# Peptides against a protein of PDB entry 8YVU, part 58

Target 1, 39 residues: chain A of PDB entry 8YVU
Amino acid sequence: PQLCYILDAILFLYGIVLTLLYCRLKIQVRKAAITSYEK
Target 2, 160 residues: chain B of PDB entry 8YVU
Amino acid sequence: TWLTVLKKEQEFLGVTQILTAMICLCFGTVVCSVLDISHIEGDIFSSFKAGYPFWGAIFFSISGMLSIISERRNATYLVRGSLGANTASSIAGGTGITILIINLKKSLAYIHIHSCQKFFETKCFMASFSTEIVVMMLFLTILGLGSAVSLTICGAGEEL

## One batch from the design tools (peptide; made by RFdiffusion4, then SolubleMPNN)

Design b2_p13_4_s1 (from b2_p13_4, 8 letters changed)
Fold by OpenDDE base, seed 5:
Structure b2_p13_4_s1 (fold): chain B 39 residues (1-39), chain C 160 residues (1-160), chain D 39 residues (1-39), chain A 13 residues (1-13)
Amino acid sequence: as target 1 above (39 residues)
Amino acid sequence: as target 2 above (160 residues)
Amino acid sequence: as target 1 above (39 residues)
Amino acid sequence: LLSILEQLLSLIE
């Protein structure tokens, strides 16, 4: 049971990191799209 | 296009593979430090006794390192060398994953045989603990397999 | 204990899905960058 | 490993 909780914590952290990276990438895409539209 | 994307992410896949290997090694070390496998009754930890987490982790680490080197050495004069490194990385990763899956299946089979309802008994506790470790190894194996398959596809695509 | 294993499976699946989405988004960023460069 | 991750992140930025 304790190992399972540790694994959950690691996977949760991994999920959070990926979500943050995804958000940053999404913002970059939006900025690129806006810049392309202004041209 | 998919092959090109995978090629650009080879370093990431390599890092992921190395990380997976390190986690496996850490778990193996912790298990060896906490439990004296030689005194455990039964073959529940036969894969650990054989040192699989250690050599398996080494194979994954080598595969990841080769992938990173192959991606970084992308020069015109080193194209052939890079292709060779990618191929070697793909083979190493695939082989490592295959062996890991086989060992995990064997370990899982032993755990199922020793499955018991009462955790109060030492044997039941060990079986439960072994099951948890195997599950963790399975997750790591799946991650490693994903990286190895991606590298293999990239390598195969470059050869075509 | 069983709930913990289920949680592990869900988190693992979530991680895989996020990885795929991240890859797709990365491709979109690259396409946007190429389109912006051609203008 | 951490250094490699940081370099990759810097490349994306």
Scores: peptide ipSAE 0.487, ipTM 0.812, DockQ to the pose 0.207
Fold by OpenDDE base, seed 4:
Structure b2_p13_4_s1 (fold): chain B 39 residues (1-39), chain C 160 residues (1-160), chain D 39 residues (1-39), chain A 13 residues (1-13)
Amino acid sequence: as target 1 above (39 residues)
Amino acid sequence: as target 2 above (160 residues)
Amino acid sequence: as target 1 above (39 residues)
Amino acid sequence: LLSILEQLLSLIE
């Protein structure tokens, strides 16, 4: 049971990191799209 | 800029593979140190008996290191080498997943056969613990495989 | 303990979905960059 | 990993 909670913590942290990376990537895509539209 | 992003992702994937490998190795070592798997009856620890935490960790570690080196040096020959290593790591990861799934099935079957209603029975506790460890290793292996496949695709894209 | 395993499954699924979305987003960024380079 | 994250952040900016 304790191992399960540790795994949950790791997966949760991983999920947060991936979410942040995804958000950053999404912002980059939006910036690229805006730059392409202005050209 | 895109090449730089790809490189950063390769580094991230490489680091992820190395970390996954290290975690798998650590878990394998801890389990082997705490539990005498050889004396445990049944195939509950089949993945451990097969040495998956060790060789799997090695393959992922090598793949991750090669990916990082390839990204850092940006040499064509390193890219090809990394692609080969990532492919090998992907195969190893797939094999590991298969072994872990088989182990998980055996562990679950063991729990069902012995009607493990009492968690505190030594055999049931070991089976439950094994199942938990196998699930963790399975998750890590899937993550490692995902990173290896991603790196392989990136490397193949750079070679073309 | 059962709740912990369920949480693990949910977090794992979330991680897979985020990884796929991240890959798709990355591919989109690549396509956008290629299109911008060809112009 | 943090350095990689910082570099990624720098690319976004």
Scores: peptide ipSAE 0.499, ipTM 0.819, DockQ to the pose 0.146
Fold by OpenDDE base, seed 3:
Structure b2_p13_4_s1 (fold): chain B 39 residues (1-39), chain C 160 residues (1-160), chain D 39 residues (1-39), chain A 13 residues (1-13)
Amino acid sequence: as target 1 above (39 residues)
Amino acid sequence: as target 2 above (160 residues)
Amino acid sequence: as target 1 above (39 residues)
Amino acid sequence: LLSILEQLLSLIE
């Protein structure tokens, strides 16, 4: 049971990191789209 | 540049693969140090007895290192080498997953046969502990395989 | 303990989905960059 | 890894 909770913590951290990366990438896509629209 | 972003992602995947390999190696070493697997009767630790944490960790580590080196040096010969290593690591990961699934089934069968209602029984505790470790190793192996496959796809895209 | 394993499965699935979404978003960024470079 | 994170942050800014 303790190992399961450790795994949950690792997976949760991984999920948070991926979410942050996704948000950053989404912002980059939006910035690129705006720059392309202004050209 | 976009190429720089791609390189950073490949490096990240390589680092993730190396980290996964190191964690697997650490778990394998800890289990081998704490438990005398050779004296444990049954197939509960079949994956450990086969040395999967060791050779699996080595394959993933080599693949990750080669991927990072290939990305940093940007040499055609290194790209091919990295692709080969990633492919080999992917095959090794698939084999490891199969072994771990078999071990998990045996562990679950052992728990079921012995009707482990009493958690404090030494045999039941060992079986449960083995199952937990095998599950953790399975997750790590899947993550490693995912990284190796991603790197392989990136490398194949560069060769085209 | 059983709930912990269920949580692990959910978090694992979430991680896979996020990885796929990240890959798709990355491809979109690449396509947008190529289009911007050709202009 | 930290340098990669810093570079990623610089790309967002």
Scores: peptide ipSAE 0.470, ipTM 0.810, DockQ to the pose 0.125
Fold by OpenDDE base, seed 1:
Order: sequence, then C-alpha cells, then structure tokens
Structure b2_p13_4_s1 (fold): chain B 39 residues (1-39), chain C 160 residues (1-160), chain D 39 residues (1-39), chain A 13 residues (1-13)
Amino acid sequence: as target 1 above (39 residues)
Amino acid sequence: as target 2 above (160 residues)
Amino acid sequence: as target 1 above (39 residues)
Amino acid sequence: LLSILEQLLSLIE
C-alpha cells in the first residue's frame, strides 16, 4: 500500500510537469501560428 | 533545426529508457535484498524468479545508452547499432510485460484463493507486496517499451 | 489500497496520453517553423 | 544524469 501511494505521488508530479510543458508548447504553437498569419 | 530537435528527442527517449532501466534494477535489487525469493512457495514472484528486473534493466539501459551515443557521435554504424538495440529492447519489454501480467494474474489468484481478509498474515502480505511490485514494474516496463519503440521508429525513419 | 492501484492506472494512462500529445505538438511546432522559413 | 537535468531545465525555459 505504501509503495502504491509513492507511485501515485510520482505519477501525479509527472502529470503536472507534462501538463505545464504541454501548455507552454501549445502557447508556442499559437504564437508561431499568429506570426505566420501576420506574414 | 530538424536534426537538432530530433536529436533532443532521441536523447530524451534514451535518458528515459536508461532511467526506467535503473529504476527496474533498483527495484529488483531491493526485492532480492529484502526477500529470499527462492524460499517463497508458489509463483507469486515469477517475474523476479525469471530475473526480469535484471535482464530487462540491462536491455533498456543498453538501448538507451546506444541511442544517446548514436545521437551524439552521428555515425552511420552507430545508427544501425542503436536501431538494433532499440528493437531488442522493444522485444525484451514486450516479453517483460507478458511475464509481469502472468505474475500479476497468479498473485491475484493467490490472494483470491487464500481469501486474504487479514492483511497482516504473512502469506497475504507477501501476495499483496508482490502485486504492488509487479504493478510498478509493469508500469516501468510499459514506459521503457514506449521509449524503445519511439527510438526504433526514429531510427528506422533515418535509414529510409 | 485498491483505490491507490486504480489511481496509479489512471495517472499512468494520463501520462502516456500527455506524452503522445506533447510529441504531436512538438512536431506541429517544427512544421510551423519550416513553413515560416519557406515563406 | 546532470545533462538530463540540464536538458529538462532547458525544456522548461
């Protein structure tokens, strides 16, 4: 049971980090699309 | 720029594979140090008895290292080596997943047969612990397989 | 303890999906950059 | 491991 909770914590942290990275990447894609549209 | 980005992706996948391998090795070592698997009756620790944490970790580690080296040196011979290692790692990962699933089924069956209502009973505790470790190893193996497959696809794309 | 294992499975699946989405998004950023360079 | 950490940091920035 304790190992399961540790794994949950690690996976949760990983999920948060990936979500943040995904959001940043999505913002970059949007910025690139806007720049391409203005050209 | 594309080559640089692909290089970063390959390196990341290689690092992920090495990390997964190291974690699997650590789990295997800890389990072997804490539990004498040879004295455990039944197939609760079949994955450990088969030595999966060891050979699986080695395959993933070699695949990851070769991928990183291939990316860094940018040599044609290393690309083929990395592709071969990634393919072998993917096969090893698939085999490991199969073994872990079988172990998980046996562990769950053991828990069901013994009607493990008392968690503190040694047999039920060992079965539960085995299930937890097998699930963790399964997740790590799936991650390793995903990285190996991704690297294999990238390597195959470079050869075409 | 059973809920912990279910949570592990959900978080693991979420991590895989996010990784795939991140890879796809990264490819899109690269494609957008190439298209902008060819313009 | 340090290079991995540096790459992760570079991805975050």
Scores: peptide ipSAE 0.491, ipTM 0.813, DockQ to the pose 0.176; fails the geometry check

Design b2_p13_4_s2 (from b2_p13_4, 8 letters changed)
Fold by OpenDDE base, seed 2:
Structure b2_p13_4_s2 (fold): chain B 39 residues (1-39), chain C 160 residues (1-160), chain D 39 residues (1-39), chain A 13 residues (1-13)
Amino acid sequence: as target 1 above (39 residues)
Amino acid sequence: as target 2 above (160 residues)
Amino acid sequence: as target 1 above (39 residues)
Amino acid sequence: LLEILKKLLELID
């Protein structure tokens, strides 16, 4: 049972990090699209 | 800016692989230190007997390191090397998943045969512990495989 | 204890989905960058 | 290892 909770913590942290990276990447895509449209 | 972001992402994936490898190695060493696997009756720790935590961790660590080095030096030969290492790591991950699934099935079968849900015995505790460790290793292996595949795709895209 | 295992499964699935989405987004960023560079 | 950790922190930030 303790191992399960440790795994949950690791997976949760991984999910948070990936979410943040995904958000940053999404913002970059939007900026690139805007720049491409202006040219 | 885009190239720098992509580089950071690849480095992150490489670090994730190394971290996964280290965690697998740590689990392997802890299990070996706490339990005398060689003297345990049955195939409850078949994955450990096969040495998967060790060689799997090595493959993932090498793959991650090569990926990071490839990104830092931006050399064509390093990119190819990283691609090869990631491919090898992916194969190793797949093999590891197979071994872990087999081990998990054996552990579950052992628990079922001895009716461990009804009886609290040392053997049942060991089987349950093994199952938990195998599940954790399986998750880590899948994460490592995902990172390796991602790096492989990224490397292939750069060559193309 | 059962809830812990369920949480592990959910977090694991979430991690896989986020990884796939991140890969797709990365490809989109690359395509956008190429298009922006050609213009 | 410390450099890797610093890079990870930079990615988060």
Scores: peptide ipSAE 0.502, ipTM 0.822, DockQ to the pose 0.171; fails the geometry check
Fold by OpenDDE base, seed 3:
Structure b2_p13_4_s2 (fold): chain B 39 residues (1-39), chain C 160 residues (1-160), chain D 39 residues (1-39), chain A 13 residues (1-13)
Amino acid sequence: as target 1 above (39 residues)
Amino acid sequence: as target 2 above (160 residues)
Amino acid sequence: as target 1 above (39 residues)
Amino acid sequence: LLEILKKLLELID
């Protein structure tokens, strides 16, 4: 059971990191779209 | 389009494969060091008795290294070698998954037979621990197989 | 213990989905960058 | 491997 909780913690951390990266990429896409629209 | 994306991520997939292999090897060595699997009664640790963490990790590591080298040197002969290694690693991963599933079934059957109502019983604890380790190894093996298959597809696309 | 394994499965699935979404978003960013470069 | 990790980190940033 302890190993299961450790795995949960690792997967949870991985999910948080991926979510942050996804948000950053989404912001980059929006910035690129705005720049393309202004041109 | 998909081949182009996979080609761009080939190095990343190779690194991921090597990392997965290293983690599997570490888990295997730790389990072998802490538990004398040869003296454990039953088939709960059948995957470990078969030496899967060791040979599986070696195959995945070799496949990942060859893939990275092939991508960096851009040599035709290395591409073929990497494709062969990735294919072999994919087969090894599939075999490993099968072994782990069998081990998981045996562990679950053992837990069911002994009812394992008392967690502090040595046999139930070992069965539960084995099940957890097998599940972790299964996840890692799936990740490794995914990377190996992706690299194989990339290599096949380069040969066409 | 059973709840822990269920949580592991959910987190694993979430990680896979996020990885796919991240890849798609990365492709979109690259396409936007190429379009911006051609202009 | 370390160089690849550095490039990946740069790509993420």
Scores: peptide ipSAE 0.446, ipTM 0.794, DockQ to the pose 0.155
Fold by OpenDDE base, seed 1:
Parts: structure tokens; sequence; C-alpha cells
Structure b2_p13_4_s2 (fold): chain B 39 residues (1-39), chain C 160 residues (1-160), chain D 39 residues (1-39), chain A 13 residues (1-13)
């Protein structure tokens, strides 16, 4: 049971990090699209 | 193309594979240090008895290292070597997943047969612990297989 | 303990999906950058 | 390995 909770914590942290990275990347895509539109 | 994307992520996949391999080795070492598998009755730790954490981690580590080296040096012989290692790692990963699934089924069956109501009972505790470790190893193996397959596809694309 | 394992499975699946989405977004960023460079 | 990880982190940022 304790190992399961540890795994949950690791996976949860990984999910949060990936979500943040995904959001940052999405913002970059939007910025790139805006820059392309202005040209 | 998908191949171009995989090529650009080859180093990342290699590092991920090495990391997965290291984690698998760590888990294997911890389990072997804490539990004497040879004295455990039944097939609860069949995957460990087969030595999967060890050889699987070795294959993944070699595959990851070769992939990284191949990407850095960009030599034809290294690309071929990496492709071979990645293919072998993919096969090893698939075999490992199969073994882990079988072990998981055995562990679950053991828990059901003995009607484990008390967690502190030695047999039930061992079965539960085995199940937890097998699940963790299964997740790691799936991640490693994913990286190995991705690297294999990338290497195959470079050979064409 | 059973709920913990279910959570592990869900988090693992979520991690895989996020990884795939991240890769797809990265490709989009690169394509957008190339398009911007060609203009 | 650490250098690769650092480079990967730099590429992600």
Amino acid sequence: as target 1 above (39 residues)
Amino acid sequence: as target 2 above (160 residues)
Amino acid sequence: as target 1 above (39 residues)
Amino acid sequence: LLEILKKLLELID
C-alpha cells in the first residue's frame, strides 16, 4: 500500500510537470502563430 | 514527418530509456536486498526469479547509450548498432511485460485464494508487496518499451 | 489499496497522453517556426 | 548523462 501511494505521488508530480510544459509549449505555438500572422 | 520528430527526440528517448533502466535496476536491487526470493514459496516473484530487472535494465541501458552515442557521432556503424540494440531492447521489453503480467496474475490469484483479510499476515503481505512491485515494474517496462520502439523506428528511418 | 492502483493506472495513462500531446505540440511549434522563416 | 539532461532541459525551456 505504501509503495502504491509513492507511485501515485511520483506519477502525479510527473503529470503536473508535463502539464506545465504543455502549457508553456502551447503558449509558444500561439506566439509563433501570431508572429506568422503579422508577417 | 514522424521520423523527423523521432530523430529530434532521439536523445530524449535515450535518456528516458537509461533512466527507466536505472530505476528498474534500483528496484531489482532493493527487492533482492530486502527479500530472499529463493526462500519465498510460490511464484509470487517469478519475474525476479527470472532476473528480469537485471537483464531488462541492461538491455535498456545499452540501447539508450547506443542511441545517444549514435545521435552524437552520426556514424553509420553506430546507427546500425543502435538500431540493433533498440530492436533487442524492444523485444526484451515485450518479453518483460509478458512475464510481469503473468506474475501479476499469479499474485492476484494468490491473494484471492487465500482470502487475505489481514494485511499483516506474512503470506498476504508478501503477495501484496509483490503485486505492488510488479505493477511498478510493469509501468517502467512499458515506458522503456515505448522509448525503445520509438528509437527503433527512428533508427529504421535513418537506415532507409 | 485497490483505489491506489486504479489511481496509478489513470495517472499513467494521463502521462502517456500528455507526452503524446507534448510531442505533437512540439512538431507544431517547429512547423510554425519554419513557416515564419520562409516568410 | 547529466550533461545530456541539462541540454534536454535547455531545449525544453
Scores: peptide ipSAE 0.462, ipTM 0.807, DockQ to the pose 0.171
Fold by OpenDDE base, seed 4:
Structure b2_p13_4_s2 (fold): chain B 39 residues (1-39), chain C 160 residues (1-160), chain D 39 residues (1-39), chain A 13 residues (1-13)
Amino acid sequence: as target 1 above (39 residues)
Amino acid sequence: as target 2 above (160 residues)
Amino acid sequence: as target 1 above (39 residues)
Amino acid sequence: LLEILKKLLELID
């Protein structure tokens, strides 16, 4: 049970971090796409 | 730039709020159906006694729906309405987090006071179950609050 | 304890999905960056 | 809601 709760905390933190990183990457992709679309 | 990103993700945040609300509602309903919270000794389920899963889910659902509608229709009045709803949802989420933290503390205190080393006792099992549910609800509430705050900031940015 | 394991499973699945999405976005960022340098 | 999720998933992919 204790290991389960610890795992929950780790996975939750991992989820938050990945969400933030995903948002940052999405912004980077959009910026890169805009930069590449130079007409 | 940051506001622009939030605006682009507004629909996603709204959907996330709705999903979070639905999950919270489902958990609340399941807990209420399986456990007679009124018969449980102490304040282990204070968050449930306060009806947080229900009203919290409603607030998050309304906030998410309004956010999605506001984004799709791009109407000024909807933006204001969404901002108000998101603000209310954020306040509700904060209140919910507070209630859940208090409930969690009480549950943990109950476990420690009664020396619940064995989970076979009904009281200890209920306290453990309450702790697990409260932790889950707390995580969901934090996610919902984050989305609601993000949507509120996005709406405020649109009004400027 | 059973609920804890269920939560672990959900969080684990969420983490896997986010990781896959993150990897895909990272590849997209790299492709976009390469395309911008070729122009 | 499912359609929105599907559309979002398509946009992310």
Scores: peptide ipSAE 0.464, ipTM 0.805, DockQ to the pose 0.178

Design b2_p13_4_s3 (from b2_p13_4, 8 letters changed)
Fold by OpenDDE base, seed 3:
Parts: structure tokens; sequence; C-alpha cells
Structure b2_p13_4_s3 (fold): chain B 39 residues (1-39), chain C 160 residues (1-160), chain D 39 residues (1-39), chain A 13 residues (1-13)
């Protein structure tokens, strides 16, 4: 049971990191799209 | 440049692969040191007895290192080498997953046969612990395989 | 303990989905960058 | 890894 909770913590952290990276990438895409539209 | 971003992602994948391999190796060594698997009766630790944490960790580590080196040096020969290593690592990961699944099934069967209602029985505790370790190793192996496949796809894209 | 394993499975699935979405988004960024460079 | 993360952060800024 303790190992399961450790795994949950690792997976949770991984999920948070991926979410942040996804958000950052999405913002970059939006910025690139805006820049392309202004040209 | 976009190329630098891609390189950074490949490096990240390589680092994650190496980290996964190191964790697998650490778990393998700890389990071997504590439980003395050679004296454990049954197939509960078949994956450990086969040495999967060791050779699997080595393959993933080599693959990750080669990927990082290939990305940093940006040499055509290194790209091919990395692609080959990643492919080999992917095959090894698939084999490892298969072994771990078999081990998990055996461990589960053992728990079922012995009707481990009493957690404090040494055999039941060992079987449960083995199952937990095998599951963790399975997850790590899947992560390693995912990284190796991703690196392989990136390398193949560069060769085209 | 059973709930912990279920949570692990959910988090694992979430991680896979996020990874796929991240890859798709990255491809989109690349396409946008190429289009911007050609202009 | 941290340096890579910092570089990625700088790229976003």
Amino acid sequence: as target 1 above (39 residues)
Amino acid sequence: as target 2 above (160 residues)
Amino acid sequence: as target 1 above (39 residues)
Amino acid sequence: LLSILDQLLSLIE
C-alpha cells in the first residue's frame, strides 16, 4: 500500500508537469498564430 | 530555432529514459540485497530472478545516453547509432513488459491459491510485496519504452 | 489499497493522453513555424 | 535538467 501511494505521488507530479508544459506550448502556439495573422 | 527546441525535447526524453533505467536498477539491487531471491521458492520473483531490472536498466541507459550524445553532436553516424540503440531498447522494453506481466500473473495466482486473508503471514506478505514491486517495474518499463519509441520516431524523422 | 491502484491507473491514462496532446500541439507549432518562415 | 527547464522557461518569455 505504501508503494502504491508513492506511485500515485509520482504520477500526480508527472501529470502536473505535463499540464504545465501543455499550457506553455498552447500559449506559444497562440502567440505564433497572432504573429502570423499580423503579417 | 525550432531545431533547438526539438533537440531539447530529445535530450529531455533521453534524460527521462536514463532516470527510469536508474530507478529500475536501484529497485532491482535493493530487492536482490534484501530478499535474497535465490532462496525464495516459487516464481513470484521470476522477473528479478531473470535479471530483468539489470539488463533492462542497462539497455535503457545506453539508449538514453546514445540519444543525448547523438543530439548534442548532430552527426549523421550518431543519429543512425542512436536510432539503432533506441530500436533495440524498444524491443528489450517490450520483452521486459511481457516478462513482468507473466510474473504478475504468477504472483496473483499465488495470492489467490494461498487465500492470503492474513496479511501477517510471511508468504502472503512477500507475494504482496513482489506484486507491488512488479507493478512499479512495469510502469517504469512502459515509461522507458515510451521514451525510446519517441526518440526512435524523432531519429527516423531526421533521417528522412 | 485497491483505491490506490485505481488511482494509479487513472493517473497513468491521464499521463498518456496528455503526452499525446502535447505531441499534437508540438506538431502544430512546427507547422505554424514553417508556414511563418515561408512567408 | 534544471538548466534545460530554465532555458525552456526563457524561450517562453
Scores: peptide ipSAE 0.476, ipTM 0.810, DockQ to the pose 0.133
Fold by OpenDDE base, seed 1:
Structure b2_p13_4_s3 (fold): chain B 39 residues (1-39), chain C 160 residues (1-160), chain D 39 residues (1-39), chain A 13 residues (1-13)
Amino acid sequence: as target 1 above (39 residues)
Amino acid sequence: as target 2 above (160 residues)
Amino acid sequence: as target 1 above (39 residues)
Amino acid sequence: LLSILDQLLSLIE
């Protein structure tokens, strides 16, 4: 049970980090698309 | 640019594979040090008795290292070697997953038979602990396999 | 304890999906950057 | 992420 909770914490942290990175990348894609449309 | 991207991804996957292998080795060594698997009744630790955490981790480590080295040196012979190692690691990972699933089924069956309502009973504790370790090892093996397969696909793409 | 294992499975699946999405998005960003550079 | 990867690689080297 304790190991399960530790694994949950690690996976949760990993999920948060990936979500943040995904959001940043999505913003970059949107910026690139806007720049391409203005040209 | 696309090649640079693939290289960075390969390095990342290689590092992830090595890390997964190291974690598997650590778990294997800890379990071996804390528990005398040879004296445990039943097939709860069948994956450990088969030595999977050790040889599997070694294969993943070698595959990861070869992938990183191949990516850094950009030598044709290293690319082929990495592809071969990744393929072998993928096969080993698949075999490991199969063994772990079998072990997990046995562990779950053991828990069910003993109707483990009291966690403090030695048998129930051992079965629960084994199940937890096997599940963790299974997740790590799946991650390692995913990394190895990804590296194999990338390597195959570079040879074409 | 059972809830913990279920949570682990969900988080693990989420991590895999996010990793795949991140890879796809990264490829898209790079393609967009290349297209912008060629113009 | 690249920075983390570089740090990890530097630890392995």
Scores: peptide ipSAE 0.493, ipTM 0.810, DockQ to the pose 0.151; fails the geometry check
Fold by OpenDDE base, seed 4:
Structure b2_p13_4_s3 (fold): chain B 39 residues (1-39), chain C 160 residues (1-160), chain D 39 residues (1-39), chain A 13 residues (1-13)
Amino acid sequence: as target 1 above (39 residues)
Amino acid sequence: as target 2 above (160 residues)
Amino acid sequence: as target 1 above (39 residues)
Amino acid sequence: LLSILDQLLSLIE
């Protein structure tokens, strides 16, 4: 049971990191799309 | 800029593989140090008996390191080497997942056969603990496989 | 303890979905970069 | 986060 909570913490941190990376990537894609539209 | 993003993603995947491998190795060593798996009756620790935490961790570590080196040096020969290593790591990860699933089935069967209603019995506790560790290892292996496959696809895309 | 395992499963699925979405986004970014290079 | 990742990579190397 304690190991389960540790795993939850690791997965939670991983999920947060991936979410942040995804958001950054999405922002970059949007910036690229805007730049292509202005060209 | 996109190439830099792709490179950052490859580095991230490589680091994730290495980290996953290290965690798997640490768990494997801790389990081997705390529990005498050889003295445990049954196939509850079949994945550990097969040495998966060790060789799986090695394969993932090698693939992650090669991916990082390949990305950092940006050399064609390293890309091919990384692709090969990532492919091998993907195969190893798939095999590991299969072994872990079999281990989980055996552990669950063991718990069911012994009617482990009382978790305080040594055998039931060990089976439950094994199941928890195997589930953790399975999750880590799936993450490692995902990263290895992603790196393989990226490497294949660079060769084409 | 059962709730912990359920949480692990949810977080794991979330991680897989985010990874797939991230891969798809990466592929889209690559396609956009190739299209911009051909122009 | 990317800087932290680079530092972690540097520690592994």
Scores: peptide ipSAE 0.504, ipTM 0.828, DockQ to the pose 0.150; fails the geometry check
Fold by OpenDDE base, seed 5:
Structure b2_p13_4_s3 (fold): chain B 39 residues (1-39), chain C 160 residues (1-160), chain D 39 residues (1-39), chain A 13 residues (1-13)
Amino acid sequence: as target 1 above (39 residues)
Amino acid sequence: as target 2 above (160 residues)
Amino acid sequence: as target 1 above (39 residues)
Amino acid sequence: LLSILDQLLSLIE
């Protein structure tokens, strides 16, 4: 049971980090698309 | 560039905020229906007694809806209204987190004091249940606050 | 304790979905970078 | 809400 709460905290942190990384990657895709369109 | 990305995700953040609000309301309603919080001894449900699941969910829902409407109509007055609602929602979320943390501390202290080794005891069960519900609400509140803050930053960036 | 396990399941599912989306987005960025390099 | 989510998902794809 205590391990469950620890797992929740780890998974929550992982979710936040992945969300931030996803946003950054989405920006990179958009920048790459704009650069390809200008060429 | 960061502001432009956040602007494109405003609808998603708004939907997430509304979903978070709905989940909070559902949990609040279920807890109120199953348990008579007014008759429970102690302050283990202080967040519920304060009505946080209700008013917090309303603030998040309003903020999310206004953000979606503001993004779709792209009217200056709606942007300003959305910014105000998001700011209010952010403040409400911060207050809610504070209340939930206090409630969590009280619940944990109660569990430690009573040496709850046996979950079949009514008091220990209620304290554990309260702790679980408070943790869930805390997670939802953090998600809602994150959405509201993101929307507030987007709105502030558009006014500059 | 049961609610903790439910939360773990939801967070785990969310983490998997985000990981898949991140991988797909990363592949798109790589494809865009390769296309820009060939031009 | 699900319909909005589906539309948002379609915009991301």
Scores: peptide ipSAE 0.484, ipTM 0.807, DockQ to the pose 0.198

